Peptides against a protein of PDB entry 6MBK. Designs and how they scored, part 217

Target 1, 240 residues: chain A of PDB entry 6MBK
Amino acid sequence: GFEMVNFKEEGFGLRATRDIKAEELFLWVPRKLLMTVESAKNSVLGPLYSQDRILQAMGNIALAFHLLCERASPNSFWQPYIQTLPSEYDTPLYFEEDEVRYLQSTQAIHDVFSQYKNTARQYAYFYKVIQTHPHANKLPLKDSFTYEDYRWAVSSVMTRQNQIPTEDGSRVTLALIPLWDMCNHTNGLITTGYNLEDDRCECVALQDFRAGEQIYIFYGTRSNAEFVIHSGFFFDNNSH

## One batch from the design tools (peptide; made by RFdiffusion4, then SolubleMPNN)

Design b2_p26_4_s3 (from b2_p26_4, 13 letters changed)
Fold by OpenDDE base, seed 4:
Formats: structure tokens, C-alpha cells, sequence
Structure b2_p26_4_s3 (fold): chain B 240 residues (1-240), chain A 26 residues (1-26)
């Protein structure tokens, strides 16, 4: 009922291939297709994860490394998804000097500086870990782990990470949701939820979409500043 | 290593249970 399309100025998004009615379940993503902390633990990263307290404590970092490992793995199940991800982001980690200067007059500058410092510290730490830890030897990124790689992965996770329930619903975990996260944002109501019974993320249409129209969803209420910081995009009609 | 020093500004989207979504759409 939809297809991936590169829209002018908006980048990749989803386009309806048929008429979709409001509240129609048009998109679902089974847990097996998600990149989660659990899938990271079950991947080539698993042994290192089990030994590194930062990976264990910081699920977002675990996802970042999971993403990097899978990107570097030719036979990764998630290669098709990873190839849809931007190579660069509009997140603060990619800001040029002029963009940073522009933000100096805003409260966002503190978050920008924090991201810079934290990301740099993380990279330095994990560079050493990857080079020295025994369980890092088999990681496909061992000989190719640059700041740019890490910046990309962190930004990918920062802009796309979701909190979802575990399989038994007893806890929450972090996940990237392929295909679903290709939807561009619009104002509205949350129409995505996790169905534990069927163990999948489910998205219903926010409104009627005709064949050929771009499908938009609402990712949540954030200020434009927050979108810049956390999502790397600006929404003109944001009512927050 | 102090974990607090590794904090990131990225806030995960909280995906609710779909049952909750249904209720919100009523």
C-alpha cells in the first residue's frame, strides 16, 4: 500500500500506492525486523556488550554500535534498511561553525555543546575499547572506526530511536523501526503503537491518503528547537 | 568511567501500546 520515494526537499518518505483511509492499519513492523538492544546483544557485538558497562548502561550507544556493526557486515539482515538511512544528518554534530554561532543566542547551544563533548568522549573511549578489548577483535569495524562513523551512528540513533516494550511487556527497550521511520512528520496525533499480542509495531493512518500522496505521521510534540537537537529537522507548522 | 559523562541529548520516542493508541483515537 506504500512505496519509498525520494521527495523533493523532504528526502525519502513513503508514498501511498492506493487509497488509505484514516485509522487504517497500513504499516506494521514485526519485532524480528527491528534493530533493538536485544538484537545487538544477539549479534557479533554481543560478547563485547556483555563485558562493557557503558554499552550495557546506554542502550542508545549499544544501538549505535549495533548499527555500525551491521553496516559493516555485507550479509547483515538490515543492509536494506541501513542503505535507506541518510549518510549525513542535520543534527548538531554536523553543524558548521556558522550554524553553531547562530544558536549561541538560544538555549539550544547548551545541548549542542553537550553533544559535542559527550560524543567526543564516547568516541575516544570506544576507540580504545575496540582496539584493545578481546571481544572486539571480531567486530567488522575494528580496522575502520572513525569519528565520522561514530557521529553518523549516534546521529542515526538519536534521530530514530524508539522506546518499545520487551517481548513479555515487562520492561522497555530501545529500537530502530525500519520502514516506519521513513515516514515524514506532520502535526497530528500519535498513530503508532506496539501490539504485544502480535509482537509488532503498528501504524494507522493519521488521515485519508490518496494514491500517490505522501504518507505523514506524527512523531510527537516537540518544539522546533527540540526537533533540531533531537530529530535533525525543522517543522514549520509545529504547534508546540 | 562515569556513565553520566556519556549522556546523549537524543530522547527516544515512546511508542505506546497499540491499545492505548486506539483509545487516543476515540
Amino acid sequence: as target 1 above (240 residues)
Amino acid sequence: VDVSSFATSGIPREIPLFSEVKELLK
Scores: peptide ipSAE 0.397, ipTM 0.800, DockQ to the pose 0.885
Fold by OpenDDE base, seed 5:
Structure b2_p26_4_s3 (fold): chain B 240 residues (1-240), chain A 26 residues (1-26)
Amino acid sequence: as target 1 above (240 residues)
Amino acid sequence: VDVSSFATSGIPREIPLFSEVKELLK
């Protein structure tokens, strides 16, 4: 009982189409719909993944490339999800001069600079890999891999990546959770968990929502600085 | 390859088991 809506200030979010009661399971996302490190390995990226130590070691980068490959694939299963993602972010990699100046007075400036440097280094490395590695020839991004592309993908993953259990529950892996991550954030309690029996992410309502109301969830406790760095926004009512 | 040199500051959200969530909501 919800629909995607573009809200004026919050951007895209979910709106209830019926009354939803507190603690009601209103949203679930099966594993097969998630973008995971495993799905990246099973995609066109798989051969390169198997040969590149950084992709293997850094699941977030694997997800970033997975996202780029799927975005470049018109028939990708995840096109509907990718189309809902912002084209740009308010994360540090997109900061304008004034925003950087604001952060100069904060401890966050060091993290911002680190992001700049690390992202640039990653891009330079993978640009070379994509240009020279035989398994990169099959990638849909082979001839179109710009820093802007990479910045977008990294920022998308940075703001949306989750740790979820593996299928057998023995380990954790990284995942983007379509539909669920369309919910905007509010203060409250964690109401999302992974159900291994049914192999899906499950979200219960934080509170009662009436038909027509935006559905908010709590993504966790972060400072405003951390929200800027990791989520690209400030939360006015954030008590942390 | 020094993976640490390529680290980003993005912190993944931890999605707990739903059974744990249920207990927290009681």
Scores: peptide ipSAE 0.395, ipTM 0.802, DockQ to the pose 0.877
Fold by OpenDDE base, seed 2:
Structure b2_p26_4_s3 (fold): chain B 240 residues (1-240), chain A 26 residues (1-26)
Amino acid sequence: as target 1 above (240 residues)
Amino acid sequence: VDVSSFATSGIPREIPLFSEVKELLK
């Protein structure tokens, strides 16, 4: 009922191939297709994860390394998804000096500087870990781990990470949701939820979409500053 | 290792249970 399309101004998005009615379940993504902390633990990153306290404590970093490892793996199941991700982002980690200067007049400046500082520290830490830890030897990024790589991965996770229930529903975990996260954002109501019975993320249409129309979803209420920090874009119709 | 020093920005989107979504759309 939909296809991936490169739109002129918004980049990649989803376009309806048929008429979709409001509240119709048009998109679902089974857990097995998600990139999660659990899939990271079950990947080549698993041995290092089990020995590194930071990876264990920070699921977003685990996802970032999961992305990097899978990107560096030609036969990765997630290659098609990874190839759809932007090569760069409008997140603070990619801001030019003039953009940072502009933000100095806003409340977001402290978060921007924090991101720079923390990301740099993380890179320095993990560079050393990758170079020295025995379980890092099998990582496909062993000989290719640059700040640019890490910045990209962190920004990818920052803009796309979701909190979903574990399989048994007893806890929450972090996940990237392929295909679903290709929907561009619009104002509206949350229409995505996790179905534990079928173990899949389910998305119903926010409104009627005709064949040929771009499908938009609502990712949640954020200020424009928060969108810049967390999603890398501005939305004029944002009422928050 | 002080984990707090490694904190990154980026609030995860909270995906509710679909049953909750259905109730809200009702």
Scores: peptide ipSAE 0.402, ipTM 0.802, DockQ to the pose 0.877
Fold by OpenDDE base, seed 1:
Structure b2_p26_4_s3 (fold): chain B 240 residues (1-240), chain A 26 residues (1-26)
Amino acid sequence: as target 1 above (240 residues)
Amino acid sequence: VDVSSFATSGIPREIPLFSEVKELLK
């Protein structure tokens, strides 16, 4: 009931191919299609994950490395998804000097600097790990692990990571949700949940959408400043 | 459809301070 379309102002998004009614379940993504911390553990990254305490402690970093490894793997199951990801982001890690200067007048500047410093420190740490750790030898990124690679992966995760329940529902984990995360943002209510019985993410329509209309979802309540920092979104009609 | 029980937190989390995480692992 939808298709991927490149919209002029918003970039890639989803367009309805038929009329979709409000609250209709129009999109679902099974767990097996998600990129999760668990899938990272089960990938080529698994051996390193099992021995690096930072990867174990920081699921977002695990996802970032998972994304990098899969991107470097031509036969990766997630190649179609990865190809839809932006090559760069409007997140703080990509801010130019003028953008940073603008933010100096806001309280957001502290978060920007924090992200930059943290990311740089993480890169330095993992660069050393990749060069020296025995289980890093088989990683496709061993000979090509640049800050730009890491920045991209971190930004991808930063803008797209979701907290979902584990398979048994006893804990939570982090996940990238392919296809679903292509929806652009609008004001409204959260309409996405995880169905444990069917083991899938489910999204219901926020409103009626006619055939040919772009499908929007609500990713959460944030100010424009917060969206810029965390999601790279800027919504003029944001209620905050 | 009741999505409240298992609503995904689609809002990205901030990157934690690396130094703080490292300290917690000591």
Scores: peptide ipSAE 0.295, ipTM 0.621, DockQ to the pose 0.074

Design b2_p26_4_s4 (from b2_p26_4, 14 letters changed)
Fold by OpenDDE base, seed 2:
Structure b2_p26_4_s4 (fold): chain B 240 residues (1-240), chain A 26 residues (1-26)
Amino acid sequence: as target 1 above (240 residues)
Amino acid sequence: VDVSSFATNGIPREIPLFEEVKERLK
């Protein structure tokens, strides 16, 4: 029904291989394929996670380290997914001075500076943790944990993290959703939900797509400033 | 460690239950 394609300017996306009708369930991703806080806990990161209060308190950071550990693991199940991720992002952590100056005229500037400061401090903290904590010795990133690595991982999670229900539906957790997050964004309605009975994310088509057309979904409504901060792009038809 | 330095990076997308999605699309 669809295939991964590298589109000019947009990067990787999904293209329909057949006609897809609006509201048709065309894509689903089982929990076992997701990168979650739980999968992080069950990975090589688990021992450190169990001992570090920050990792426990901040699921997004846990996902960032999970992503780094899996990237550094050549036999990782998620290598195909990781290889589709951008090597760099258009998010604030990658802004040049001129881009920051441009944002000084917006309300986003304080959030940008906060992101810089917070990320730098997080890196400094975890650099020390990785160098000194006994449970960090087994991490594949032990001797290769750079700020660039952390910046990339944080940005990857920042732009792609989702809140989904736990397996029993009693709580929420954070997840990266491979394959699904390959869809580029367009205006519309939320057409993705979690099916607890089948334990999978399910996505129905926002509109009719003909064979050969790129499949777009709606990731939610944000201001352009928020899109820049959290997603790294502007949306011209954004109502906010 | 200054805990104030550990703010969330980005806002997670809230994935609703699929049942809610179906109801909204009706």
Scores: peptide ipSAE 0.450, ipTM 0.812, DockQ to the pose 0.803
Fold by OpenDDE base, seed 4:
Structure b2_p26_4_s4 (fold): chain B 240 residues (1-240), chain A 26 residues (1-26)
Amino acid sequence: as target 1 above (240 residues)
Amino acid sequence: VDVSSFATNGIPREIPLFEEVKERLK
């Protein structure tokens, strides 16, 4: 009932191929299609994950490395998804000097500087890990791990990471949700939830969409500053 | 490496249980 479309102003999004009614379940993504901390653990990254305290403690970083490993793997199941991800982001890690200067007048500046410092430190740490750790030898990124790679992966995760329940519902984990995260944002209510019985993310339509219309969802309430920092997105109609 | 120095890599979106979503949409 939808297709991927490159919209001129908004980039890639989803367009309805038929009329979709409000509250209609139009999109679902089974767990097996998600990039999760668990899938990272079960991938080529698994041995390193099991030995690195930072990867274990920081699920977002685990996802970042999962993305990098899968991107570097021609036979990765997630190649089609990864190819849909932006090559660059409007997140602070990509800000130019003028953009940073502009933010000096906002509360976001502290987070920007923090992201710069933290990301740099993380890269330095993991560069050493990848170069020296025995379990890193089989990683496809072994000989190609640049700051740009890491910045991209971190930004991808930062903008797209979701907290979902584990399969048994006893805990939470982090996940990237392919296809679903292609929806562009609008004001409204959360219409996405995880269905544990069917073990899938389910998204119902926020409103009626006619055939040919772009499908928007609400990703949550954030200030514009928070959107800039965490999503690389500015929404003018954000009431917060 | 101090893990505390790694805290600013975005805030995950919390995906609720779908049952909760249904209830809120009523």
Scores: peptide ipSAE 0.446, ipTM 0.814, DockQ to the pose 0.800
Fold by OpenDDE base, seed 5:
Structure b2_p26_4_s4 (fold): chain B 240 residues (1-240), chain A 26 residues (1-26)
Amino acid sequence: as target 1 above (240 residues)
Amino acid sequence: VDVSSFATNGIPREIPLFEEVKERLK
């Protein structure tokens, strides 16, 4: 098995509680445990989703609002997961002046500014929607929707969103994958896939892990600049 | 609302089918 551990430099991660062999299926997450666009539609957000074209068109924003609604719901099924999420991120939306200045010397600066601009515009739009739309009255965030809330939710989704197949496998949807996304990143091969027969995400071990070792997975190849933009960190050992 | 202002800020990870993963690991 494995357990959640707070590692000093890496934050929360997974630690093996027993020896895990390479390619061993050690972690699986059924669809019912995922936060998806579909679960958003089936939540308190559903009525508003059905009436707002932007929520319908942008699954990532739908997930962001889903995350905010569930966070504001004490009895949410996903509270244990949400509590594992960072309260703040190292993504560009959280950059201080010095960090922005540093990025000005890079080609990433335009993307950073675009994120700021787009996120601000999105917030302004949805602030108005939440204030005026009848179906927004049912949302637990109705009286508490700040830019900080939205920034957090957008950053959470941005850093953790996955494209997975729908239940029937006919199309793709967006999902946050609890527990699995607690694994910290290392170089290697993709060892996570979706099993449609069992309707779950499945992860096999990238390598042997001994009891007590942190379990790492490979989330995919990105440049350091892309890691900053999408994940909020640099990875020195990005050899791919 | 200018929909062009609503660009995605992040690229989702593509989770393949698990059978594909198994084949790649061979």
Scores: peptide ipSAE 0.457, ipTM 0.815, DockQ to the pose 0.835
Fold by OpenDDE base, seed 3:
Structure b2_p26_4_s4 (fold): chain B 240 residues (1-240), chain A 26 residues (1-26)
Amino acid sequence: as target 1 above (240 residues)
Amino acid sequence: VDVSSFATNGIPREIPLFEEVKERLK
């Protein structure tokens, strides 16, 4: 019982359409609806993935390219999800000079610079790969792969990536979780877990929510510096 | 290619098993 709503101060979030009680399972997302490293491997990106050691080693980059390929595919199952993603982010990769200057007084500045350098180098590498690798010819982004595309994809993954168990629970993988990641963050306890038996992410309500109220969840404890790096903001209620 | 150029972007959220979540909420 929820709906996506654009909140004035917080952007898109989920609003309860009915009263939800604390600890009530109100949201679940089956594995088949997730964007995962495995779904990337099974997509049009698969052939290139199988031949590029960086994609294989860096699941987050694999997800970024998966996101780009699906965005460029009009018939993609994930189009509705992708269309809900921001076109731009408040992450460090989008910071203007004044924002960077503000961070110079924080420990996060070194990580910000690292992100700049790493992202630029990654783009340069994969630009060459896409232009020269035989398995890149079938990618929908073959003729259009800009830094802005890559920055967007990287930022999307950076802000939304999750570590979840594999189907058999023997390992972990990375995933984007549609619908669930539309919840805005509040202080509290982790109320989301993976149910291996039903093979789905399950989220229970952190508190009672009345019909018409925004549904908040707790994404985890992070330092303010980590929030800046991860999400591009400071959280006032963060004790770190 | 410098391997250091491929550091993780962001920190993935660790989604625990739901059973662990239930235990913590008791």
Scores: peptide ipSAE 0.460, ipTM 0.814, DockQ to the pose 0.793

Design b2_p26_5_s1 (from b2_p26_5, 13 letters changed)
Fold by OpenDDE base, seed 4:
Formats: sequence, C-alpha cells, structure tokens
Structure b2_p26_5_s1 (fold): chain B 240 residues (1-240), chain A 26 residues (1-26)
Amino acid sequence: as target 1 above (240 residues)
Amino acid sequence: GIPRYIPTIGNEEINKLMKETYESYL
C-alpha cells in the first residue's frame, strides 16, 4: 500500500500506492526487523555489551554502537535501512558556529555545551574501550571509530529511537523502526502502537490518503516516540 | 534550523562514571 520515495524537499518518505483510509492498518513492522537493545545484545556487540557498564545502563548508546557495527558489516540485515539514514542531522552536535552563537543568547546554550561535552567524553571513553577491551577486537569498527562516526550514530538514535515493549511485555526497551521512521511528520495524534500478540509495531493511518499522496504520521517527540500497547501507553519519565 | 527541543544523551551519573573510568586509564 506504500512505497519509499525521495521527495525533493523533504527527503525520503512514504507514498501511498493505493487509497488508504483513516484508521486503516497500512504499516506494520515485526520485532525481528527492528534494531533493538536486544538485537544489539545478540549481535557482534553482545560480548562487549555484557562487559561494559555504560552500554548496559544506556540503551541509546547500545543502539548507537549497534548501528555502527551493522553499518560496518557488509552482510548486515539492516544495510538497506541504514542506507536510508541521513549522513548529517539537525541536532546540537551538528550545529555550526553561527547557530551556537545564536543560542548563546538563549538558555539552550547550556544544554548544547553539555551535550558536546558529554558526547566527547563518551567518545573518548569508548575509543579506549574499543582499543583495549578483548571483546572489542571482533567489532568491525575496531580500526575505524572516529568522533564523526560516534556523533552520527548518537544523532541517528537520538532522532529515531522509540520505546517499545520487551517481547514479554514486562518492560520497555528502545528500538529503531525501519520503514516506519521514514514517514515524515505531521501534527495530530499518535497512531502507532505495538501489538504484543503479533509482536509487531503497527501504524494506522491518521487520515485518508489517496494513491500518490505522501503518508504523514505523528510520532510525538521524535527523540522518544510513545506507543500504545494493549495495556496502555508506555510512559517513561524521560526528563526530556 | 535550531530544533525546538534539544535532545540529551546520558546523565550526570553515567558521565561521572565515564570520566572516572577514562581517567583511570591515564
């Protein structure tokens, strides 16, 4: 019912190939297709994850490293997805000097500087880990781990991470959702949920779309998309 | 453009841990 299209001004998005009605389930993504903390643990990163406190404590960083490892893996299942990701992001880590100068007049400047410092510290820490930890030797990024790589991965996760239930529904975990996150944003209600019975992310149409129209969704705050599950919303007290 | 929301990564405790860990290797 949809196709991936590179729109001139908006970049990649989804276009309807047929008429889609409001509330129609037009898109679903099974868990097995998601990049999750669990898939990170089950990947080449798994041994290092099991030994590193920060990877264990911060699922977003685990996803960032998972993304980097998969990007560096020619046979990665997620290569087609990763190739659709932007090479640069509209995040503080990519702000130019003029943008930072503009923010100096705002309260946001402290958050920007904090993010710069934190990201730099994270990179320095993980650079050392990758160079010295035995379980890092098999990582495809062993000899090619730059700050730019880390900045990209962190920004990718920051802009695309979603909260989903664990397989048993007992906890919340983080996921990147291929295909779904290609939908461009519009105002409205969140129409994406997770179906635990079928173990898939589900998206219903916010409105009617005609064949040939771009499909827009509302995913809330992009850095932390909330999903409706059968038991309700997963609300993480994300101090975002 | 400057985003309305500035996403954050990490927290003070993790950053402290990273700093302490990194400094321990120096």
Scores: peptide ipSAE 0.024, ipTM 0.492, DockQ to the pose 0.031
Fold by OpenDDE base, seed 1:
Structure b2_p26_5_s1 (fold): chain B 240 residues (1-240), chain A 26 residues (1-26)
Amino acid sequence: as target 1 above (240 residues)
Amino acid sequence: GIPRYIPTIGNEEINKLMKETYESYL
């Protein structure tokens, strides 16, 4: 149905290898392939997670640490996925001096500085935790945990996190969705949902795609991507 | 060539395809 391609302008994306019709279920990703808060809890990070209130309260930070731990693990199942992630991001944490100065004349500067401050404080907190907490000894981060590492992980999660249901459907959790998040963005309707019966993320085609065309999806705002339970989809007209 | 995906319901095949596909870009 599709292949991965490095497009010159957009970077990595998916290209149709056959005609795909609008609303066709062309892509699904089972829960076991996702990086989730639950998979973080079940990893080497689990013991620390169970004793740190911030990791427990902030799923995005748990995912960031999960991502760093897996990146540092040569035999991680997610290594192929992690290696395709950008090394840098178009997030406030990566703004250069000139970009920050430009924003000083706008209201956006307050949000940028807030993000800088919060991220720096989080890093300082977790640096101390990693150095002193007994359950941090088994983490690959024990010997090397830089601000650059943390900035990258936080930005990766910020730009790619999605809300999915827990296995029992009782609440929502956060997930990174390999393969699916390789689809580049276009304006349109959200055509991704979560099928609890089959325990998988499902994506239907936003429009007709011909063989050889890039497949685009609308995933909304990454930081607030919410999937409909029971194979449902949201249809929201948003511009990107 | 660029690996092609045939989505599956999360069996060993999809894991293998994912690995092979991603590693092809390294």
Scores: peptide ipSAE 0.022, ipTM 0.440, DockQ to the pose 0.027
Fold by OpenDDE base, seed 2:
Structure b2_p26_5_s1 (fold): chain B 240 residues (1-240), chain A 26 residues (1-26)
Amino acid sequence: as target 1 above (240 residues)
Amino acid sequence: GIPRYIPTIGNEEINKLMKETYESYL
């Protein structure tokens, strides 16, 4: 019902290969394809994760390191997904001085500065951890952990992380959802849920799409400021 | 309960988690 396409302005996206009706289940992604905190724990990062309190406390950072480790692994299962990710982001960590100045008039400025400060601190901390911790020796990023790498990974996770249920549905964990997150954003309603019985992420169509049209989804109810900070998107007259 | 939809985490929640995490190690 869809195909991956590289659109000139939007980058990678999904295009309908047939007519899709509103509310039709057109896309699902089973848990086994997701990059999750659990998959991070079960990866080469697992030993370090088990001994670092920050990785344990902050699933988003665990996902960032998981993403970096898998990116550095040529035979990673997620290489096809990683190749679809932007090399740079329109998020605050990539803002130039003029872009930061523009945001000074908004309530977002505090969050921008917080992101800069926190990301810098995290990098400094984990640089030391990677250099000194015994379990870091097996990580493919051991000798190549730069701020640029960390900024990219954190930004990738920040823009793409989702809350999903654990397998038993008792708790919430964090996940990157390959294939699904290739859908570009539009205004509307959240049409993505998790089916615990089939253990998969499910997406229903926001509207009718004709064959050949790009498929758009709504990432969530947020202000324009929050969209800029979180996703790098800005919509004029955002109703949320 | 866990929401039926899959939300993305907002920046405020992340910042809160970051702050709380660092403060716990001070």
Scores: peptide ipSAE 0.014, ipTM 0.422, DockQ to the pose 0.102
Fold by OpenDDE base, seed 5:
Structure b2_p26_5_s1 (fold): chain B 240 residues (1-240), chain A 26 residues (1-26)
Amino acid sequence: as target 1 above (240 residues)
Amino acid sequence: GIPRYIPTIGNEEINKLMKETYESYL
């Protein structure tokens, strides 16, 4: 139904290999393929997670470290996914000096500086944790944990994290959704949900796509203050 | 492309702890 393609301007995306009709369920991703806070707990990061209150309190940071640990693991199940991720992002953490200067005249500058400071503080904290905590000794990032690594991981999670239900549906958790998040963004309606019975993320086509066309999805409306930018699973306006 | 955003990260308690730790490196 689709294939991964590296598009010239947009980077990696999905291309239809057959005609896909609007509202057709063309993509589903079982929970077992997702990078979640739970999978982080069950990974090599688990022992540290169980002892660090910040990792426990901040699911996005837990995902960031999970992502870093898996990236540093050659045999990680998620290597194919991680290799599709951008090496840098259009987030404030990657703004050049000139971009920041342009923002100085705007109200957004406060948020940018706050993000810089917070990220730097987080890095400093976890650098110390990784260097000193007994449960960090076996982490694949133990000997290589730079600010650039952390910035990348945090930005990856910030731009790609999703709220999904827990396995029992009683709560929400955070997840990176491989394959699905490769779809580039367009305007429209949210066409993604979570099927608890089948325990999978499901995406229906926003429109008709012909064979050979790039498949676009709508990630949802994102505000500058939104922590989770892909929360479409629980929007009432999900038309399907 | 993915739209830009400026997220607010963390809470007061966590940021306080991180601040203290960060300052120890300065």
Scores: peptide ipSAE 0.028, ipTM 0.501, DockQ to the pose 0.071; fails the geometry check

